Peptides against a protein of PDB entry 6FRK. Designs and how they scored, part 237

Target 1, 411 residues: chain A of PDB entry 6FRK
Amino acid sequence: NEEVLNAMLKEVCTALLEADVNIKLVKQLRENVKSAIDLEEMASGLNKRKMIQHAVFKELVKLVDPGVKAWTPTKGKQNVIMFVGLQGSGKTTTCSKLAYYYQRKGWKTCLICADTFRAGAFDQLKQNATKARIPFYGSYTEMDPVIIASEGVEKFKNENFEIIIVDTSGRHKQEDSLFEEMLQVANAIQPDNIVYVMDASIGQACEAQAKAFKDKVDVASVIVTKLDGHAKGGGALSAVAATKSPIIFIGTGEHIDDFEPFKTQPFISKLLGMGDIEGLIDKVNELKLDDNEALIEKLKHGQFTLRDMYEQFQNIMKMGPFSQILGMIPGFGTDFMSKGNEQESMARLKKLMTIMDSMNDQELDSTDGAKVFSKQPGRIQRVARGSGVSTRDVQELLTQYTKFAQMVKKM

## One batch from the design tools (peptide; made by RFdiffusion4, then SolubleMPNN)

Design b2_p24_6_s1 (from b2_p24_6, 15 letters changed)
Fold by OpenDDE base, seed 3:
Parts: structure tokens; C-alpha cells; sequence
Structure b2_p24_6_s1 (fold): chain B 411 residues (1-411), chain A 24 residues (1-24)
């Protein structure tokens, strides 16, 4: 029994290391699992594999729970949220995502750019904020982040904003001058919450990075980014262990909506490659994908129209990052999504849909849509004029449709 | 051509995802 336990734990430990879980945490988990499993109960004919999986799952849940209640904003108060993290962590994007999240929840939300170090930081924040219709503050001339942060916080407090998000400078390395600047900003604005933004893709470096931030600033919350990529999120355990602070949100893609409240159970399930069946069901229910039964039946018969393609593009766009959905399905790794810019992909889908909006029902509902257009080239010119695109763009769409319809016929 | 192959792969994965969702 002990040999079987040790063999199964070795496989789990390997999978956790491949998921960027810190070696120290994996070792500790192994010993905790061994201590939690009664070898005599394993002898009683219980499924040893399920018992070990449950024990591993339970210990991973404990590693993600710091035992500290997450800070939550108070309605009718001015809540100042300061963001800290390295350059490239997704900090600025995450500020915009969090602002948009609270705005959609009916909070009066604003953004402050106190990043004076990175050229174009304020332009990037302004672009994101303007696109989301979020009020913003920053300077093109002031170089002191303390002044910008203080003025911006004061302005938005006076305007009775409820959520005041302050983006700070990030650097490529843990530099003392960055930490000094963060401390000066924190001391000036007295934030209600300090959020550390961590890139999950840095793997084994997560612990050292998270510790360095916690040792310098009073990190109270963690946000983990880039969980749409190859990063399985094992670094999140390291961040919680080092900061002793809860993960409050995760970034799951490049879109402003690719942001969700952290849920422990789905996250650990995903980390173990079990998928997120509950979140998948919730997402399917949110999308009203029940209407797709008729489509799945058509697909099984090798029937695929331009309308069916349009409806699928709508579904993909409504589902959010297709990476997120695939990553929720058991046995679909995040590795299946090409490294394509999800925003560029969505913009392309939207362009294709705009072309199809200029098609008629006969063109959309034809099982041989490409042949309808090939027989009457004047249709291509009509659709091109109606959608404001070239005849080439319409031909490219029809080529894409033809390839998809051929794929469906092979399924 | 590469972009179209990526979109085709994405769509194939989408269809496989929908099939798995129907089994849940």
C-alpha cells in the first residue's frame, strides 16, 4: 500500500511541477497527503486513486487559502485600490479589467495612472479607460508618481468615486528604487487595498517575486494574470504562500472581460487537469447554448451553412476567450489555443460577421454557400459593397467557410 | 494561409468542445 501510494504521489508531484508549483510546496504537499491518508482505510477496498486525488485536492485547496478573508470594497465609501507588480505582469491591463468589472457591477469607478517610468503608460491606460468609458487621471508632464497618485485620489474622492484604482510603475527587475517609489505612493494615498499582480507564466520565479513585494509593501490581495497561456497557474500557490494574501481575481485572456473572481475549487480542478465542469456548465447556461443542439445535430449530418458559421462566431464571441472554455473542458489543455492575439481573432470574427450581415437568407441558408456565390459573381460584389469590404475579403470568407464545411463533413 | 489554418484548428476545437459539453 505504501509503495502504491508513493508511486501515485510521484505522478501527482510530477504533474504539479509541470504546472509550475514550487518544489518546496510540492514536497510539503506530498508529506501532508501521506499524513492525511490512512493506509488501513486504503486497504478496505476504497478506490485508492480517488482517495489520493481527494487528499491532493484538499491539500491544494489549503495552499490557495491563506486563512485570511479577502478585502472587499464598501458601498458608498471611497475605496482606494493600489496596484503593484513587475512590468509585463499585466498590471495596467488588470487595472482596467478590475475597473470595468466594478463599473459593470454598478460601482462608480475610476483609474489613475501613476506610472511615470514607462513611456506611453498613460496613453495605454487612457486608451483602455476610454474604450471602457472609465474616468481616468494621469499626467504627461508630472514625473513624480506620488504627486499624480495623490492629486488623482483627491480629485476622485471629491467627485465621490467609490472605486479608485491606482496603477503604479512596474520595472523589469526587483529594484530597490521601485520598492521605494511604491512605498512613497502607498504612504501618500493610504490605500484600502494593495493588490499584487503576478504573471502566472513566470513559473518557479513566482515565489521569489511575490516574497520580494510582500517584504516591501503590505500586499493584501493577489491577482494572477496570463492563465490563458501555457501557465497552469501553479505559481498562484507560491504567491499565496509568500504573500499570505488571498487571490481575489484571475486574468484569463487579453480582452477587458477576460477577468473573473477567483474561485478555489475550479482553479485547483484546472491546475490538476480535471477541467472546470461547474464553470463550464455555468458558462453554457449563461450563453443559452441549449439552442446549439440543433447545430450539433446538423454537424453530425455534415450540414454547415454560412448562417451556422455566423451563429458559431457569435457563440465564440459571447463565450469570451475561447481559450477559457477549452481550458474548462477536461483533457483540453490550454496548449491547444494558438498564441494568437485573442483581440485580433475577435476583430477578425467581427469583420467576417459584418460581411455576412450583408448576405441574404438564400446565401446564408445554402448548404453550398460558396457555390451560390461562384455561380453568380454579382453576389460577391453586392456583399462587398454592402459591408464596405473588398471582393477579395468576401472571397476569403467563402474560402474559410468552404474549409469549415469540409471539416464538418469529415466529423 | 497560416491564419486560416489557425482559425480552422480553433473551430475544430470549438466543435469538439461543444460535443463534450453535450456529454455533460
Amino acid sequence: as target 1 above (411 residues)
Amino acid sequence: DERLEEEIKLFEQYLKALEKLKEL
Scores: peptide ipSAE 0.024, ipTM 0.473, DockQ to the pose 0.273
Fold by OpenDDE base, seed 5:
Structure b2_p24_6_s1 (fold): chain B 411 residues (1-411), chain A 24 residues (1-24)
Amino acid sequence: as target 1 above (411 residues)
Amino acid sequence: DERLEEEIKLFEQYLKALEKLKEL
C-alpha cells in the first residue's frame, strides 16, 4: 500500500536527516526510491521493509558515485598532491596520514608545509612527519606560501620523490584571500591532484563549503575526516554532490594509521546502521585475529594472564577506536560508546601497557598475576619505578586485571 | 570506581564482539 511505503520512507528520511544528509538529497532520494519501487511487486508478499531498504541503499550508492574515476599516482613519476580545506577540517593531520599510507605501500613520499598563516603549523607537520619518518620541507622565516611550495616541490622533484604532498593554509571562514592564495600556490606548483579535506561533523554546512572550494580550485578528490566522532557521515554525500569528485580516503580517528581507502558499499551500509561486515572481515584478516584461537581456547578454560591482557590491549590498539569496530558489527548501535572517551581510553590502555612493559615473564605469565604481586610487594615498587608511575597506578592495573580474570572465569 | 567499570564494560563488549566474529 502507498500509505505503508510513505510511512517507511518518512522513517528513512528522518534517519538520513539525523545522519546529516542534506535535505535536498533526502528529497531527491525519496522521489527516486518511489519511482524505483514497483507497488505491484510489493503486493506479492516480499518483505516490504527489505525492498525499501534495498532501494534506499542503491540510491545512496549512486549519490556517493560522482561518475568520475579517482586520480591515482603513477609509480616512478613525481606526483604532486595539493591539500585544501578549512582550518579544523583535519587537513594537516590528513596530509601526514596520506603520506604514511603511501610510504607503507613502498612509495618515496614527502611533506611540504605551505601554511604560513597558522603559528606552529610547520612544527605540527614536522612533529607528525618525524614520528612517521617522512621527509619534510617548510620555513620558519618565509611568509609567502608560493615560495615555500615552489622550493619544496623543486627540492623533492630533484631528489626523485614519487609522492609530494603540499599542505596549504586553512582559514576559519571562506575568505576570498584564502582562495586567491590557493590559486597562486596551485598555479606555481601545478599539482597532479587537488584534495579537498572535509570535516564530517559540520553536517548541513558540507554542501556550501565543498561548493565554495570547487568553484575556486579544481578539486579532483575528497577526503572526509572525523568519522570516528558524532558525525554519521551524511555530509560526505553533500561533498560528492557539490565537488563532483570521488571520496578517496576517510579519516577514522586521530592516529596516523586511522586512515583507510574509501569503500562505497561499506560506508552506505554503516550510514544506514546495517553494519560493515566486509570492512569487519578485512579488519579481522589484517589483524590476523585467527591467531587468537589459542587465546579464545584459554578464555574458554578460564585462564587469563597479564600477558593475555597485554596482547588484547595491543589488538584493540591495532584495530583503532573500539567504537568503530563495534559500529561495524550489525546490531551494535554506535550509541553504546560515548565517542569522547575513546582517545582517553586509548591513552589509558597505552599507560597500562607501559606499566606491563616493566613486568617480568613470571609476573606476566602467572595464572594469578595479582597474587604474585600481593605475596611480594617489592614487585609493585620495582614495576612502578621501571615505568615511571606511582605504586597506586600499578595497584589499579592489578585491580583491573583481577576483575577481568574473574569475568573470564565466569564466561 | 566508575572509570574502572567503564573499562570493564569495554572489555566485556570486546570479548562479546570477538565471540560474534567467530560465529561469522
Scores: peptide ipSAE 0.022, ipTM 0.472, DockQ to the pose 0.217
Fold by OpenDDE base, seed 4:
Structure b2_p24_6_s1 (fold): chain B 411 residues (1-411), chain A 24 residues (1-24)
Amino acid sequence: as target 1 above (411 residues)
Amino acid sequence: DERLEEEIKLFEQYLKALEKLKEL
């Protein structure tokens, strides 16, 4: 029994190390799991694998809990939120995502660019803020981030903004000059919250980075970025352990809405490859998939029309990046769609939908849509002209539909 | 042809996802 436990714990520890969980945390987890498992209960024929998985899950949940309540903004007050983090962490993008999140919730939100070190930082922030209709402040001439941050905070305080987000300079490395600059900015603006932004893809470097920031600046919150890629998020545990600060949000993609409140249970489930059942249920409820009972009944009966395919493409597009959805399903790895393939796939789905927008109801609602087009080739030419595509593109769509309809008949 | 096969695999996975969602 102890040999079986040690073998299973070795597999879990290997998987956690491959998920970029810090080796010290993995060792501590292994010891805590061994102490929490009663070997006598394991002898009684209980599913040893489920017991170990549950013990591992429970100990990972504890590692994500810093034991401190997350800061939350107060309505009707001016809340200053300072962002800190390395260059390439997604800090600037995350500032815009957080601003957009609060704006959508009816908060009067603004952005300040206090990154004077990176050429084009203000242009990037301005571009993102303008696209999202978020008010912004910055300078092309002022080189002192303390002056920019102070002036921007004062301006937006005077305009009665409720959420004032300050993006600071990021360096490529932990430099003392960066930490001094961050401390000067923090002292000048007196932020209500300091958010450390961490890239999940930096692996084992997460602990040392998060610690270096916490040792110099009073980090109170963590945001983890790039959890849509190959990063399994194990570095997030290192950030919580080093900063003793809660993860408040996660970045799940490149879009401004690819940003969600951190949930402990879904995150640990995803880290273990168990999927995100809760996020999947929430996403299904957001999609109003109650209308999908009729679709699922049709699919069960092997009925699949071009309209049913169009509605599925609309659902996929509303769901956001398909990699996120797959990453929510138990047993599907996040590695299934590279980011490059996802944008190309979404662009292709949109092209296919544009072709179908030029189809009539008789073509869309036919249980044999491909045969309707094969019997009357003039329909292909009409649809091609209506959608501005080649007759070949319409034929490729019909070929794809036929393959999907054949799969649905096999389900 | 390979891209169409990848999209077919993606859609097959989406359908399997929807089936799993209905079991929840």
Scores: peptide ipSAE 0.020, ipTM 0.441, DockQ to the pose 0.204
Fold by OpenDDE base, seed 2:
Structure b2_p24_6_s1 (fold): chain B 411 residues (1-411), chain A 24 residues (1-24)
Amino acid sequence: as target 1 above (411 residues)
Amino acid sequence: DERLEEEIKLFEQYLKALEKLKEL
C-alpha cells in the first residue's frame, strides 16, 4: 500500500511540476497528502486512486486559498483599483479586460494610464479603451505618473465613476526605482485595491517575482494572465503563496472577453487534468441549456432537425471560444483549437447560421431536412439567394447536416 | 472536403461533450 501511494504521489508530483507548480509547494503538498491519507482506509478496498486524487485536490485548494477574503467593489462608491506588475505580464490588457467586465455588469468604469516609462503605453490603453467604449485618461506630455494618476482619479471621482482603474509602469527587472514610483502613486491616489498582474507562462519564476512585489507594495489581489497558452497555471499557486492575496480573475486569451472570475474548484480540476466539470456545468446552466431537455429527448430518439443544429450552433457561440468549452471537458486538451482556428470556426458557424436564417419553418423543422431540399431543388436556389451564398454552399450545409444527423442516430 | 471534415470532427466532439455532460 505504501509503495502504491508513493508511486501515485510521484506521478502527481511530476504532473504538478510539469504544470509549473513550485518545487517547494509540491514537496509540502506531498507531505501533507501523506499525512492526510489513512493507509488502513486504503487497505479496505476504497478506490486508492480516487482517495489520493481527493487528498491532492483538497491540499491544492488550501494552497490557492490565502485565508483572506477577496476585495469587492462597493456599488455607488468610487472604487480605485491600482494595477502593478512587470512589463509583458499582460497588465495593460488586463486593465481593459477588468474595465470591460465591470462595464458589462452595469458599473460606471474608467481607465487611467499612469505608465510614463513606456513609449506608446497611453496609445495602447487609448486604443483598447476606445474599442471597448470605456472612458480613459492619460497624458502625452506629463512624465510624472503621480500627477497623471492623481489628476485622473480626481477627474473621474468628480464625474461619479464607480470603478477607476489605474495602470502603472512596468519594468523588465525588479528595480527599486519602479517600486518607489509605485509607492508614490499608491500614496497619492489611496487605492481601495492593489492588483498584482502575473504572467503564468514564466513558470518557476512566479514565486520570486510575486514575492518581490509583495515585499515592496501592499498587493491585495492577484490576476493571472496567459492561461490560454501552454502554462497549466501552477504559477498561480506560487503567486498566492508569495502575496498572501486571493486570485480574483484569470486571463484566458487575447480578446477582451477572455477574462473570467477566478474559481478555485475549476482551476484545481483543470490543473490536475480532471477538466473543469463545475465551470462546464455553470457555463451550461448560464446558457440555459435546460431548454436542451427537448433536444436531449430528440437526440435520444435519433431526431435531429436543421433547427436543432441551428440551436446547437447558437449554444456553441454563446459558450464563447469552443476550445475553452472543450478544455473544460475531462479528456479534452486546452489546445484542441488554436486561437486562429477558433475565430475561423466561429465565422464558419455564423455563415452556416446565416444560410439557415433564409430557410422556412418547414425546412428547419423537418426530421429529414436534406430530403425536403432534394425533393424540391428550387428551395436551395431560394435559400442561396436569401442568404447571398452559392447553391453549392447550401448543398454543403445540407451535406454537413446529413452527416450530423447520422452521428446523432448512432448516439 | 477537409474543412467539412474538420467541422464534422468538431461537432462530433461537441456531441460527445454533451453526452458526457448528461452523465454528470
Scores: peptide ipSAE 0.025, ipTM 0.544, DockQ to the pose 0.194

Design b2_p24_6_s2 (from b2_p24_6, 12 letters changed)
Fold by OpenDDE base, seed 5:
Structure b2_p24_6_s2 (fold): chain B 411 residues (1-411), chain A 24 residues (1-24)
Amino acid sequence: as target 1 above (411 residues)
Amino acid sequence: SEKLEEQIKLFEHILEALKKLEEL
């Protein structure tokens, strides 16, 4: 029994190390799991694998819980949130994602660009903020981040903003000058929360980087970025251990909606390759797919129109990256979609939707849309001209629709 | 063609997963 336990723990430890979990945390987890498993209960014919998995799951849940309650903004108050992190961590993009998240929840949200070091930082923030209709502040002429942050915070406080997000300079290296600048900004604006943004893809370097930030600034929250379907989540455990601060959100792609509140159990389940059923249910519920009883009823009757396909493409686009949706489904391995195919896939869906926007209601609502186009080839030429695509692109869409409609008829 | 068949399979799997969630 002990030899079997040691062999299975060796496999789990190998998988956790391959997931970029810090070697010290993996060793400690192995000892904690060994102490938590009753070897006598394992002898009684219980599924030894399930017991070990459950013990590993419980110990991983403890590793992502710092025992500190996450800071939450107060409604009707001015809440200043300062972002800190290295260049390339996704910090600037994450500021916009968090601002958009709170704006969608009905908070009066704004963004301040206090990154004077990176050329085009303000233009990037301005572009993201404008697309999301988020008010922003920054300067093209002021080079002192303390002045920009102070003026921006004062302006938005006077305008009664509830969420004031300040983006700071991210440098490529741990430079003492960066930490001094961050402390000067923090002292000037007196933030209610300091958020450390970390890239999950840096793997074993997560601990050392997160510790260096925590030792210099009062990090109270962590956001982990680049947790795409293939991203190794083990760095998130290292961030919590080093900062002793909760993960509050995760960044799950490049889109502004590729951002979600951190949930411990779904995250650990995904890290272990068990899937994230709860996160999938939450995403389905957020999409209000339940209001689509009419679609489910149509699908049950083997009816599927081009309009039904268009609505499903809209729903998929709202769900975020396809790889992440699949990676939430138990038994779909992370290997099903390569990272490079997601943006290309979303661009293809948008192109297909643009072709369908040039169709008429008779074409969209037909139970055999492909047959409507086959009977009158002039419709293909009209749609192709209306959408600025080739007749071949329209024929490819109709071929796809026909494949889907045939599958729905077999369901 | 192959990338399109992969997108079709992906959409099928999402629809099947959604259908299974509604059956729970």
Scores: peptide ipSAE 0.012, ipTM 0.336, DockQ to the pose 0.158
Fold by OpenDDE base, seed 2:
Structure b2_p24_6_s2 (fold): chain B 411 residues (1-411), chain A 24 residues (1-24)
Amino acid sequence: as target 1 above (411 residues)
Amino acid sequence: SEKLEEQIKLFEHILEALKKLEEL
């Protein structure tokens, strides 16, 4: 029993190290999991694999919980949020994403560019803010970030803004001059929250970087960026451990909408390759797919039509990047998430929908659509001509439909 | 084709995820 436990813990530790989890945290987790597993309960015929997975999951949840409640903005107050982080961390993009998130929630939100070090920083922020219709402040002539931040915060306080986001300069190196500048800005504007933005792709460097920021400025929140399927996410655990601050949001892509509140359970599930079922549920519920109840009822009765398949393809198309949906499903490994496969998959769905647009109601609403086409092969040729595709493409669609309809009948 | 089996597996997993959602 102890040998089997040690072998499984070795596999889990290897997977966590491959996911860029810090070696010290992995070692501590291994000892905590060993102490939490009752070997006597393992003798009672319980699935040893499920017990170890559950113990690992619980210990990972504790590692992302700093025991500190996340700061939340107060409605009807002036909340100043200062962003800090290295150049290339996605800090400026994340400021725009957070501003847009609060604006969509009905908050009076604005952006301040206090990055005087990077040429074109203000133009980039202005472009992003203008696209999202977010008010902004900055200067082309003022070189002191303290002056820009102070003037911008005062202006937007006087205009009764509720969310005032300050973007600061990012540098490529941990330079003492950058930390002094950040401290001067923080002292001048007295932010209600300081957000450290971290790139998930930096792996084992996350701890040292996060600690360097926390030792100089009072970081109270973390945002992790570039969680778009390539980042293994293990660096997030290191950032929480080093900053003793909660992760509040994650950036999941390049779009302004590729930004979500951090949820511990979904994140750990995804890190372990268990999928994000909860995030998939939330995304399906946010889409207000009113027709889901009617589909679910049909599926319970083993009924599935070509129209039901068409509606499902429309729903998938509305859910956005297919890669994000795939990454939420348990057992879809990271290797399937190659950027090339997403555009090809969306183009295939669109092609299948175009074929179905050339079908009639009798063909679409038949519970045995494949049999309707098999009895009258002239229908395949009509649909192929109407959609501008080969008869083979229509036969492939009908073969797919038949496989789905058979699966639904087995459910 | 292997690509079709992958799309089927995807929909199987979506349907299994949806079914697990109803059991909750």
Scores: peptide ipSAE 0.011, ipTM 0.331, DockQ to the pose 0.133
Fold by OpenDDE base, seed 3:
Structure b2_p24_6_s2 (fold): chain B 411 residues (1-411), chain A 24 residues (1-24)
Amino acid sequence: as target 1 above (411 residues)
Amino acid sequence: SEKLEEQIKLFEHILEALKKLEEL
């Protein structure tokens, strides 16, 4: 029994190391799992694999829970959120994502660029903020980040902003001058929350980096970026362990909407390659499926129309990048999440929708749309001309629809 | 063909997720 446990734990430890989990945390997890497993209960015919998997999952959940409640902004108050992190961590992009998240939730949100070190930092922030219609502050002439941060915070406090996000300078290395600047900014603006932004792709270096930031500034929250496809997220465990601070959000791509509240269970499930079925369910629920009761009833009856497929493509497009949805599905390997496939997948969905926009209600609402087109081939030529596509593209869409409709009938 | 099978699997998973939501 102990040999079988040790063999299975070796496989799990290898997988966690391949997921960029720190070697110390993997060792500690192995010891904790060994202490949590009753070897006598394993002898009683329980599924040893499920028991080990559950014990591993439970210990990983403890590693992402620092035992500290995440800071949350107070409605009707002026909440100052300072961002800290290395250059290339996605800090500036994450500031814009967080600002947009709170703005969409009905918070009066603004952005301050206190990055005087990076040329074009203010232009980048201004461009992102303007696109999202977020108020912003910064200077092209002031070189002291403390002055810019203080003036910007004061301005937006006086204008009764509820969420005031301050982006700071990031450097390529842990430099004393960066930490001194961050400390001076923090002392001047007295932030309600300091957010450390970490790139998940840094892997094993995450612990040392996160610790260096926590040792210099009072980091209270972590945001993990670049959880799109390539980063297995094991570095996030190291950041929580080092900072003793909760992960509050994750960045899952380059778009401003590629940002979500951190959920422990989905994250650990994804880290273990189990997929994020719960996060898919939650993201589907966030789409306000209130209009989908009628769709669900049709699906239960094995009815599926081209209109129902169109509505599902609209829902997929509203869920954000197709890559995120695919990366939530168990067994869709990380290799499919290449950035090039995402834009191509969205362009394909848009092309399919454009073909369906050239269909009439009789074609869209038919329970056998493919048969409507097969009986009258002139419909294919009409739709092809209307959408500016080939007759082959319309036939491919109808072939796709037929496969989906056959699956719905089997459910 | 492969990209179509992926879209099919995605849709199967969305449908399975929706079905689980109704059971809650």
Scores: peptide ipSAE 0.011, ipTM 0.337, DockQ to the pose 0.104
Fold by OpenDDE base, seed 1:
Structure b2_p24_6_s2 (fold): chain B 411 residues (1-411), chain A 24 residues (1-24)
Amino acid sequence: as target 1 above (411 residues)
Amino acid sequence: SEKLEEQIKLFEHILEALKKLEEL
């Protein structure tokens, strides 16, 4: 029994290391899981795996909980939020995402660019802010970030802004001059919250980076970026451990909407490859897909048309990146989270929809669309010509539709 | 809740079949 436990824990430890979880945290987790598992309660081999998974899940949940309540802005007050992080961490983009998040929640939100070091930093922030209709402040001529931050904070305080986000300079290296500048800005503006932005894609470097920031600046919150890429998010555990600060949000893509509040349970579930059922439920509810009562009723009757398939492809496209949806479904591995596969999957869906756009209502609304085409092969040639595709592409679509319609009939 | 679970299962089946299309 102990040998089996040790073998399974070795596999889990390997998977966690492949998920960018820090080696020290993996060792600690292994010891904690060993101490939490009573070997005598492990009756069956199937139960052993589930018990180990549950114990691992429970210990990972503890590792993302710093025991500190996340800072939240106070409504009707002026809340100054200072962003810190390395260049390329996604800090500037994350400032815009957070501003947009609060604006959508009905907060009077603004952005300040106090990055005087990076050429075009203010133009980038201005472009992002203008696209989102977020008020912004910065300078093309002032070189002191303390002056810009102070003037911007004062301006937006006088204009009764509730959320005042200050973007600072990110350096390429952890240089003392960066930390001194950040400390000077923090002392001048007296932020209510200091947010450290971390790139999840740096893997094992997350701990050392997060520690270097926490040792110099009073980091109170963490935002983890680039969780849409190859980063499995294990670096987030390292950031919490090093900063002793909660993760408040995650960045899940390049779009301004690819930003969500951090949820511990879904995050750990995703990290373990269990999927994010709660996040899928939340996204489905946000899209009001529940209003598709007519589709649900058809499915209950084992009916599925080409139009029903088209509407589902539209719904998938509305849910956002196909990779994100797949990464939320249990058993769809992280390999679908690659940007390459997302664009290809979306291009394939668009191609299938373009083929269906060349179909008529009789073809789309038939309860046996494949049989309509099989009875009159000239329809395939018409649709192929109308959509600019091969007759083979139309036959492949009809083969897929037939597989779906057969699945729906078995439900 | 039941309607949502049915929609999720439908999406899962759609995605599984899309995955099979990617393997072709």
Scores: peptide ipSAE 0.014, ipTM 0.393, DockQ to the pose 0.038

